# Ledger of designs, part 176: peptides against a protein of PDB entry 3B8E

Target 1, 230 residues: chain A of PDB entry 3B8E
Amino acid sequence: PFLIFIIANIPLPLGTVTILCIDLGTDMVPAISLAYEQAESDIMKRQPRNPKTDKLVNEQLISMAYGQIGMIQALGGFFTYFVILAENGFLPIHLLGLRVNWDDRWINDVEDSYGQQWTYEQRKIVEFTCHTPFFVTIVVVQWADLVICKTRRNSVFQQGMKNKILIFGLFEETALAAFLSYCPGMGVALRMYPLKPTWWFCAFPYSLLIFVYDEVRKLIIRRRPGGWVE

## One batch from the design tools (peptide; made by RFdiffusion4, then SolubleMPNN)

Design b1_p24_8_s4 (from b1_p24_8, 20 letters changed)
Fold by OpenDDE base, seed 1:
Structure b1_p24_8_s4 (fold): chain B 230 residues (1-230), chain A 24 residues (1-24)
Amino acid sequence: as target 1 above (230 residues)
Amino acid sequence: DEIEKIKELLEKKLKEFIEELLKK
């Protein structure tokens, strides 16, 4: 997210506070919850053919899979960001290169895509309004991520959600997202302005995409036992 | 409105894709 911000010179989609909230509040508890997940029998009982090389290959494959999930998360966040800005009159194409003027407090006549002038304060409000949905999008996408991380081979529908700790983690991150999104004063304190409830649904396509990605991956593993996708 | 329509379309297509995967 931050790389795109730098390269495209767009208004900051995800603030430092939101990044910290992701790292500490959204990622940590779910990660701990996954540590308590019962090991899938095929993950833990399968001996590598070569303990040195096969371990490295598996770690690389896992790393790549999580890297892909991370990219989907970022795309989801940016989608939500662009939707909100578009609804406020800033089309994606107009945002390119706008950052310099956007962040300048002395420029109070930045025009949107429809010729409306925005004061610095108004621009910052809409920017901070984007931070919250971006964060929430990450949380919603992480629902799918956490669920898919529970198993390597079994479908979510086959394995179910038996881990109460995982469910607690999902609840906690969602509750945190709701708190940060709707608690009065968060706009001033954390630069996270209130989120319209409808914006929660902006992440669902990407959550579903991650889910589909994992189900496809698992399907390939089931259809081709011992393949590299495992 | 157009963005919402695209979003809905994407969700629909993804759901359909999941359903197809579940049949296999």
Scores: peptide ipSAE 0.000, ipTM 0.198, DockQ to the pose 0.039
Fold by OpenDDE base, seed 3:
Structure b1_p24_8_s4 (fold): chain B 230 residues (1-230), chain A 24 residues (1-24)
Amino acid sequence: as target 1 above (230 residues)
Amino acid sequence: DEIEKIKELLEKKLKEFIEELLKK
């Protein structure tokens, strides 16, 4: 999200503090839960024949998986961002290159796509209104990510949700999202304004997409063991 | 690099905490 902000010169879709909350708060418990599940799965099966090559392959697969999931998360967040800005009169095309004027405190007559003038304060309210939905979208997509990462080959429906640490991670990230979204003062402290409950559902299609994608991937792996997708 | 070090430290501490909880 930050890279697209720089490249497209659009208003900041997600605050730096919020990014840190995602990286340190929401991703940490999931990562630990996955480490425990991998340890359990590895103990139950074969010792790696070559620890160096098998570790490298696993690290590459993990990095690619996280990269792909991260891209889908970003797409979901940006979709929500563009919808909110469009509802407030700023079409996506109009946002390109607008950052310089958007962030200038002395320009109080920035026009939207419909010719309405926006003061600096009004623009910042709209910007900060996007931060919370973007964050929530990432969290909702992370639910799907956590669930799919439970199993390397088996469907989630086959293995179930036996890992208590994973369930705790899902609860923790959801509680953090709710706290940041609805706690008074977060608009001042973290630049995250309260979210309408309906916006939580905007991320569900993306979570479903990730879930379906991973189930299809796992189905391919099951049908073609030893393939490049494994 | 510093953020990654902090993340690794937090992950280590949280892992230790979870291991302690699972032993109880």
Scores: peptide ipSAE 0.000, ipTM 0.232, DockQ to the pose 0.015
Fold by OpenDDE base, seed 4:
Structure b1_p24_8_s4 (fold): chain B 230 residues (1-230), chain A 24 residues (1-24)
Amino acid sequence: as target 1 above (230 residues)
Amino acid sequence: DEIEKIKELLEKKLKEFIEELLKK
């Protein structure tokens, strides 16, 4: 998110404190939950046919899968950001290069895509309104990531959701997101203004995309054992 | 409007998916 902010020179979509909350709050418990996940029965039973090549391929595939999931998460966050800004009069194309004027306290007449002038204070309210939905989008997309990471080969429908630690991680992330979104004072303390309930649903398409992606991947692995996707 | 329709459809599918997961 921060890289795109720099490259595209757009208003900051996610605050630094919110990034810290992701890194320390939302990533840690899920990572622990995955560490305690019972190994998929097939992972334990399948001796690597070639321990050197199969391990390297597996590590590369895992790294690639996590990289792709991370990209989908980022896209989900940015989509939510652009939707909110568009709803407030700033179309995505208009945001390109706008950062300099957006962050300038002395410019109080920044025009939106419809010619409405925005004061510095108004712009910052809109910016901070985007921080919470962006964060929540990441959390909701992470739900899908956590669920799919439970299995390597089996469908989520086959493995089920028996890991209590994983379930706890999902609730913890959700509770943190709710706390940051709705607790009084978070707008001042964390630059995270209250989230409209409707914006929680902006992430759902991307969560579904991750599920579909993983199920398709697993289906390919199951149908083509020993293929390049495994 | 199309984006909203896609969101609603995906929300519905996700809800159905979660419900199926919870029944197992």
Scores: peptide ipSAE 0.000, ipTM 0.192, DockQ to the pose 0.032
Fold by OpenDDE base, seed 5:
Structure b1_p24_8_s4 (fold): chain B 230 residues (1-230), chain A 24 residues (1-24)
Amino acid sequence: as target 1 above (230 residues)
Amino acid sequence: DEIEKIKELLEKKLKEFIEELLKK
């Protein structure tokens, strides 16, 4: 997100507080939940492979899969960001190169895509209005990510949702998102303005995409054991 | 079964969201 912010020179889509909440709230609990996850049924049934070669390959493949999931998450966040700005009159094409004028407190006549002028305060409200939905989008996408991370090979339908720690993680992330989105004073204290309930649904296509991606990946692994996708 | 319900819920909410976007 930060790299795209610099390269495209667009208004900041994700604040420091939201980044910290992702790192501490959405990434840590999943990692803990995976540590306590019951052994995957196919991993336990696998005969011991050559520990040196197979470990490295598996780590690389897992890293690539999670990297791709992370890209889908980022795309979901940016989609939400662009939708919010477009609803406020800033089309994605108009945002390119706008950051310098956007962040200048002395420029109070920044025009949107429809010729409406925006004061610095108004622009910052819109910017901060994007932070909470971006975070919530990540949380909703993380629901899918947490579920798919339970297995490498088995379908989510086969493994089920038996890990209580995973369920707790989903609850904690959702509770944190709700707290940051709707608690009075968060706009002033954390620059996270209240979220319209409709924005929770912006992430759902991306959650579904992650589920489909992972099920297809796992299907390929099941059909081609020992392939480069495993 | 629970995952199918989650998928159905997500699809339903996605449709509702798209319909709301198209009404604006």
Scores: peptide ipSAE 0.000, ipTM 0.188, DockQ to the pose 0.057

## One batch from the design tools (peptide; made by RFdiffusion4, then SolubleMPNN)

Design b1_p25_1_s1 (from b1_p25_1, 21 letters changed)
Fold by OpenDDE base, seed 5:
Structure b1_p25_1_s1 (fold): chain B 230 residues (1-230), chain A 25 residues (1-25)
Amino acid sequence: as target 1 above (230 residues)
Amino acid sequence: ELEKLLKIIQKGLEIREAVLRELEE
């Protein structure tokens, strides 16, 4: 997200505070829950054919898979960001290169895609309004990510949802997201302005996409052991 | 708990709308 902000010179889609809330607030309990998750029996019992080469290859493939999931999460966040800005009159193409004028407090007549002029204050309100749903989008997508991370090869349907700590983590991150999104004063303190509850559903397609992607990947691994998708 | 959460959400939305209205005037 931050790289796109720099490269495309768009208004800041995700604030530093929200990043910290994700990394420290929402990810900590889920990460702990995953540490206590039972290792997948098939992975633990399967001896590598070559302990040196097969282990290294598997680590690279796992890293790649998590990287891909992270990319899908970012895409979901950006989708929500662009939709909100579009609803406020700023089409995606118009946002390219707009950051310089957007962040200039002395320019109070920045035009949107429809010719409406926006003051600095109005622009910042819209920007901060985008931070919250971007954060919420990440949380919603993390639901799927956390669920799929329970297993490496087996389907979620095979492994089940037995880890109570994981379930608690899902509720905790959701509750935190709701608190940060709607608690009075968060707009001033954290620059996270309240959003319509309907925006929580904006990320669901991406959450589903991650789930389907991982299930398909795991299915391929099961059918073709030693394949490149492991 | 749900009622409390809904109340917080409602208050937050009201604040947002009030601020937006003020900025539009």
Scores: peptide ipSAE 0.016, ipTM 0.335, DockQ to the pose 0.012
Fold by OpenDDE base, seed 2:
Structure b1_p25_1_s1 (fold): chain B 230 residues (1-230), chain A 25 residues (1-25)
Amino acid sequence: as target 1 above (230 residues)
Amino acid sequence: ELEKLLKIIQKGLEIREAVLRELEE
C-alpha cells in the first residue's frame, strides 16, 4: 500500500499504525498456521524426494505464504478503497496525482470527479473512512487465502479444517478487526473510523472469486501434474 | 499514543502466543 501511495500519488489508503497492526497483529498467526499446515500436509507426509526438488517446493510454498498472499490481500484492500472513494465522488483515475493537493490543509476546494469541492476536513474524514474497511477487507480476504493456501494441490474439501491453529487464527483476526473497527477511541488513536456492517461484505465477492479460481487451479494441477500452471 | 498502541499490540501478541502454545499441547 505504501509503495502504491508513493508511485501513484493517491490519498493514503492505509495508515502507518494500521499497517503495523496488519504486520504484527494479523499476519503472524496466519503465517504460523500455514507453516504448521504445510509441514503436516505437503512436506512431511511425502516420501523424501530429490533434496533439490523438495527445497524448491518449500521455497515456492514460503513464497506463496509471504509474498503472494500479501499481494492478493493488498489487491482486495485497494478494491475496497477505490469503491469507497468512488461512492464519495472520487473515481480511480481522478485520484492519480491528487495526493499533493489532498494533503494540503490550505487547499479547501479540491474537486472530485463530479466537480464537487471538498474541504481539507471533509477529505480527511473520507480518507480515514477508508482505513477501517481496508483493514477489514484484508482480514476477510485472508480468510479465503488461508483456506486455499492450506494445501498446494489438494482441495479444501479434501483436506478439511482440521488445523486448530488455523481456526483460531481466523477467529483472532475477526475479533481484532471487530475491536479496531468498533472500540471507542480507535478513530482518534488509529484513524480508523467505525465501520458500517455493509462494508464487511464488500470483500466477499473478491474472496469468493479467489476461492473459486484457486480451486479450479488446483483441479487443473491434479489433472495435469507438472504443467506450467503450477 | 503510538507507545500506548504498541503496548496494546504487545499484550495481544503475548496472549496469542499463550493460546498457540496451548493449542500445540
Scores: peptide ipSAE 0.014, ipTM 0.332, DockQ to the pose 0.019
Fold by OpenDDE base, seed 3:
Structure b1_p25_1_s1 (fold): chain B 230 residues (1-230), chain A 25 residues (1-25)
Amino acid sequence: as target 1 above (230 residues)
Amino acid sequence: ELEKLLKIIQKGLEIREAVLRELEE
């Protein structure tokens, strides 16, 4: 998100502090929980093959899979960002290159796509209004990510949800997201303004997409053991 | 816990509405 902000020179979709909250607050507990997950039923029965070749292939595949999931997360966040800005009169095309004027405190007549002039304060309010739903979108998508990370090959339906720490992590990150989104003072402290609860549901399609994607991937792995997708 | 969360959400929404009203003014 921050890289796209720099490259496209668009208004900042997600604040740096919010990114830190994701990395340290929402991801850490779930990541620790995965260390306590029970071994997958098929892994324990499989003899190690060539450690040099298998390790390299597995590391590359894991990196690609996480990269793909991360891209889907970012796309979900940006979709929400563009929808909110469009609802406020800023079409996506108009946002390109707008950052310089957007962030200038002395320019109080920035025009939207419809010729409406926006003061600096008004622009910052709509910007900060985008931070919250972007963050929430990431959290909702992370639900699916955490669930799919429980297993390498088996479906979630086969392995089940046995790790109580993982379940706790899901509730913890959700509670943190709600706190940061709705607690008074977060607009000033974290530049996250409260969002209507209905916007939480806007992220669900992306969570479902990740879930379906991973289930399909795992299905392919099960049907083609030892394939390159593993 | 759910009731507490709902109260936080409600307070947050009230503040948002208050800020929006002040800006329209």
Scores: peptide ipSAE 0.016, ipTM 0.315, DockQ to the pose 0.012
Fold by OpenDDE base, seed 4:
Structure b1_p25_1_s1 (fold): chain B 230 residues (1-230), chain A 25 residues (1-25)
Amino acid sequence: as target 1 above (230 residues)
Amino acid sequence: ELEKLLKIIQKGLEIREAVLRELEE
């Protein structure tokens, strides 16, 4: 998110505080939940056919899968960001290069895509209104990531949701997102203004996309054992 | 702001550890 902010010179989509909350709050619980996850019975029972090549391929595939999931998460966050700004009069194309004027306190007449002038204070309110939904979008997308990471080969429907630690991780992330979104004073303290409940649903298509992606991947692995996707 | 965030995170971690202890039991 920060890279796109720099490259595209758009208003800051995700604040530093929200980034810290993702790194320290939302990513840590999933990592721990995965560490305590009982190894999929198939992973433990399958002797690597070729310990050197199969480990390397598996590590590359895992790295690629996580990289792709991370990109989908980022896209989900940016989608939410652009939707919110568009609803407030700033179309995506108008945001390109706008950062310099957006962050200038002395410019109080920044025009939106419809010719409405925005004061610095109004712009910052809209910017901070985007921070919370972006964060929540990442959390909702991470729900899908957590669930799919439970299995390497088996479908989520086959493995079930018996991991109490995973379930706890989902609740913790949700509770943190709710706390940061709705607790009084978070707008001032963390630059995260309250989120309309409707924005929680903006991330659901991306969560579904991740689920579909992973299920398709796993299906390919199951149908083509020893293929390049394994 | 960072100190406030760190306090929130710390409190969250404490709650997490408490819940994890209860789940292990």
Scores: peptide ipSAE 0.018, ipTM 0.396, DockQ to the pose 0.018

Design b1_p25_1_s2 (from b1_p25_1, 21 letters changed)
Fold by OpenDDE base, seed 5:
Structure b1_p25_1_s2 (fold): chain B 230 residues (1-230), chain A 25 residues (1-25)
Amino acid sequence: as target 1 above (230 residues)
Amino acid sequence: ELEKLLKIIEKGLEIREAVLKALAE
């Protein structure tokens, strides 16, 4: 997100506080929870792998898959960002190159896509209004990401939701997101303004996309053992 | 702002530890 901010010269889509909340608040617990995940039901039934070749190939394939998931996650966040700004009069095409004027506190007549002028204070309110929904979008997408990471090959439906720590992790990140989004004073203290409850659902298509993507990938692996998607 | 966030995270971690202990029983 930060790289796109620099390259496209758009208003800041994700604040430092939200980045820290993702890295320390939402990603850490899921990562720890995976250490306590039960082994796949078929792990002991699999044929021995060649430790010299299969391990390296598998690690590369996993890295590629998670890279693709990360791209979908980022797209979900940017989708939310662009939707919010569009609802406030700033179409995506108009945001390109706007950052310099957007961040200048002495310019109080920045025009939106419809010719409305925005003061510096108004622009910053809209910017900070994007940060919280972006964060929440990431949390919702992480629900799917965390669930699919439970297994490497088996369907989530086969493995089930037996990891209590993982379930707690989902609850914790959601509770943290709600707290940071709606607790009084967070707008002033952390520049995380309250969001409409409907924004929690904005990311659901992307969460579903990740889930479907991984299930399809795993299905292909099961049908074609030793394939390039494993 | 960072200090405020860190305090929130610290409180969250305390709660997490308490819950994990409860779940381990």
Scores: peptide ipSAE 0.018, ipTM 0.462, DockQ to the pose 0.017
Fold by OpenDDE base, seed 1:
Structure b1_p25_1_s2 (fold): chain B 230 residues (1-230), chain A 25 residues (1-25)
Amino acid sequence: as target 1 above (230 residues)
Amino acid sequence: ELEKLLKIIEKGLEIREAVLKALAE
């Protein structure tokens, strides 16, 4: 998110505070929960053909898969960001290169895509309004990410939701997201302004996409063991 | 239950907006 902010010179989609909330608040408990996940029997019994080469190949494939998931998460956040700004009169194309004027406190007549002028304060309110739903989008997408990380080959439907700690982690991060989104004073303290409940659903397509992607990947692995997908 | 939750959230948002407006004055 921050890289795209710099490269495209768009208004900041995700603030430093929200990044910290992700790293320290939403990611820690879920990550710990994965340590308590039950071992997948088929993975534990698998013997590599060549311990040196097969391990490296598998690590690379795993890294690529998780890298792709991370990219989908970012895309989900940006989608939400662009939708919110578009609803407030700023079309995506108009946002390109707008950062300099957007962040200038002395410019109080920045025009949106429809010719409406925005004061610095108004712009910052809209910007900070985007931070919360971006954060929430990441949390919602992380639901799918955590669920799919339970297994490498077996479907979630086969492994089930037996890890109570994982379930707790999902609720905890969701509760934190709700707290940050709706608690009075968070706009001032964390620059996370209120989120309309409808924005929670904006992330669902991307969460579903990750889920489907991983299930398809796992299905391919099960049907073709030793393929390029695992 | 979902509708109740949504109503609670909406009320929370209204309160938050009111507080923010009050702080801006």
Scores: peptide ipSAE 0.012, ipTM 0.272, DockQ to the pose 0.011; fails the geometry check
Fold by OpenDDE base, seed 3:
Structure b1_p25_1_s2 (fold): chain B 230 residues (1-230), chain A 25 residues (1-25)
Amino acid sequence: as target 1 above (230 residues)
Amino acid sequence: ELEKLLKIIEKGLEIREAVLKALAE
């Protein structure tokens, strides 16, 4: 989100504080929980890893974790961002290059796509209104991401949800998201204004997409062991 | 307000630790 903010020169879609809440608050326990995941049921059917050719972290794993899944997460957040701004009169095309004027507190006549003038305070309210839904979207998408990361090959339906710490992590990140979204004072302290409960559902299609994508990927791996899709 | 937030976080961490200990049994 911050990289797109710089490259596209758009209003900040996700604040630095919200990024810290994701990295340190919502992702920490779920990530640790993966270390306690039970071995896959078919692990004993696999050949020993070749230390000369097989890496613990290979290019395929990096591409999956940071490229593919990360891209889907970002797209979900940006979708929510653009919808909110469009509802407030700022079409996506109009946002390109607008950051300089948007962040200038001395310019109080920034026009939206319909010619309406916005004060600095009004613009910041709209910006901060985007931060919370973006954050919540990431959390909801991370539910699916965490679940799919439990296994390398087996379906979630085959492996099941036996890791109690992982389950707790899902509830913790959800509770934190709810706290940051609805606790009084968060708008001033964290620049996260409360969101309508309906925005929680905006991310569900993306979570489903990630889940379906990974299940299909794992199905292909099971049918073609040793393929490049691993 | 920051001090209040820190206290809330501290309480949350205590609860988390208690839950994790209970789940480890």
Scores: peptide ipSAE 0.007, ipTM 0.385, DockQ to the pose 0.016
Fold by OpenDDE base, seed 2:
Structure b1_p25_1_s2 (fold): chain B 230 residues (1-230), chain A 25 residues (1-25)
Amino acid sequence: as target 1 above (230 residues)
Amino acid sequence: ELEKLLKIIEKGLEIREAVLKALAE
C-alpha cells in the first residue's frame, strides 16, 4: 500500500502505524496457529522426494501462492479505499497525482471530481476514515487466509477446524479490529476513525474470492499432482 | 491518553500470550 501511495501519488490509504499493527498484531497469531496445525493426511503418505530439487521447487510454488494471496488482500483493501473516496466525491482517476495538494495544509480548496472544494481538515478526516476500513478489510480477508493456509492440498472441509489456536486467532483478529475501530482515542493515536458496521461487509467478497481461489487451487493439485500449481 | 492506550495494548498482549500458552498445552 505504501509503495502504491508513492508511485501513484494518491492519498495515503493506510497509515504506517496501522501497517505495523497488521504485521505485528494480526499476523502473529495466524503464524502461531499454523505452527500447531495438524499434518495433512496425505503429507505423511507421500513418497520420498528428492530433497534437493523437489523441495526447492515446491517451496518456490508455495511462496508464489502466498504472494498471490497477498495481492488479493491488497486489492481488497484498495477497493474499500476507492469506494470510500468515491462516495466522498473523489473518483479513482482524480486521486492520481493529488497527494501533493492533498497533504499540503496551506491548500484549503482542493477540488473533488464534482468541483466541491475540500479544506485540509476535511481531507484528513476522509483520509483517516479510509484507514479503519482498509484495516478491517485486511482482517476479514485474513479470516479466509488463515483458514485456507492451514492446509496445502486438502480442502478445509476435509481437514476440519480442529485447531483451537486457529479458532482463537480468528476471534483475536476480530477483537483487535473492533478495538482499533471503535475504541476512543484511536483516531488520534492511530489515525483510525470509527467505522460503520456496514463496512465490515465490504471485505466479504474478497474473503470469498480467496476461499474459492484456494479451493480451486487445491482441487487442481489433487487432480494434477506435480503440476505448476503446487 | 497515549499512555492509557499503551497500557491497554500491553494488557491485551499479556492476555493473548496467556491464552496461547493455555491452548498450546
Scores: peptide ipSAE 0.017, ipTM 0.442, DockQ to the pose 0.016

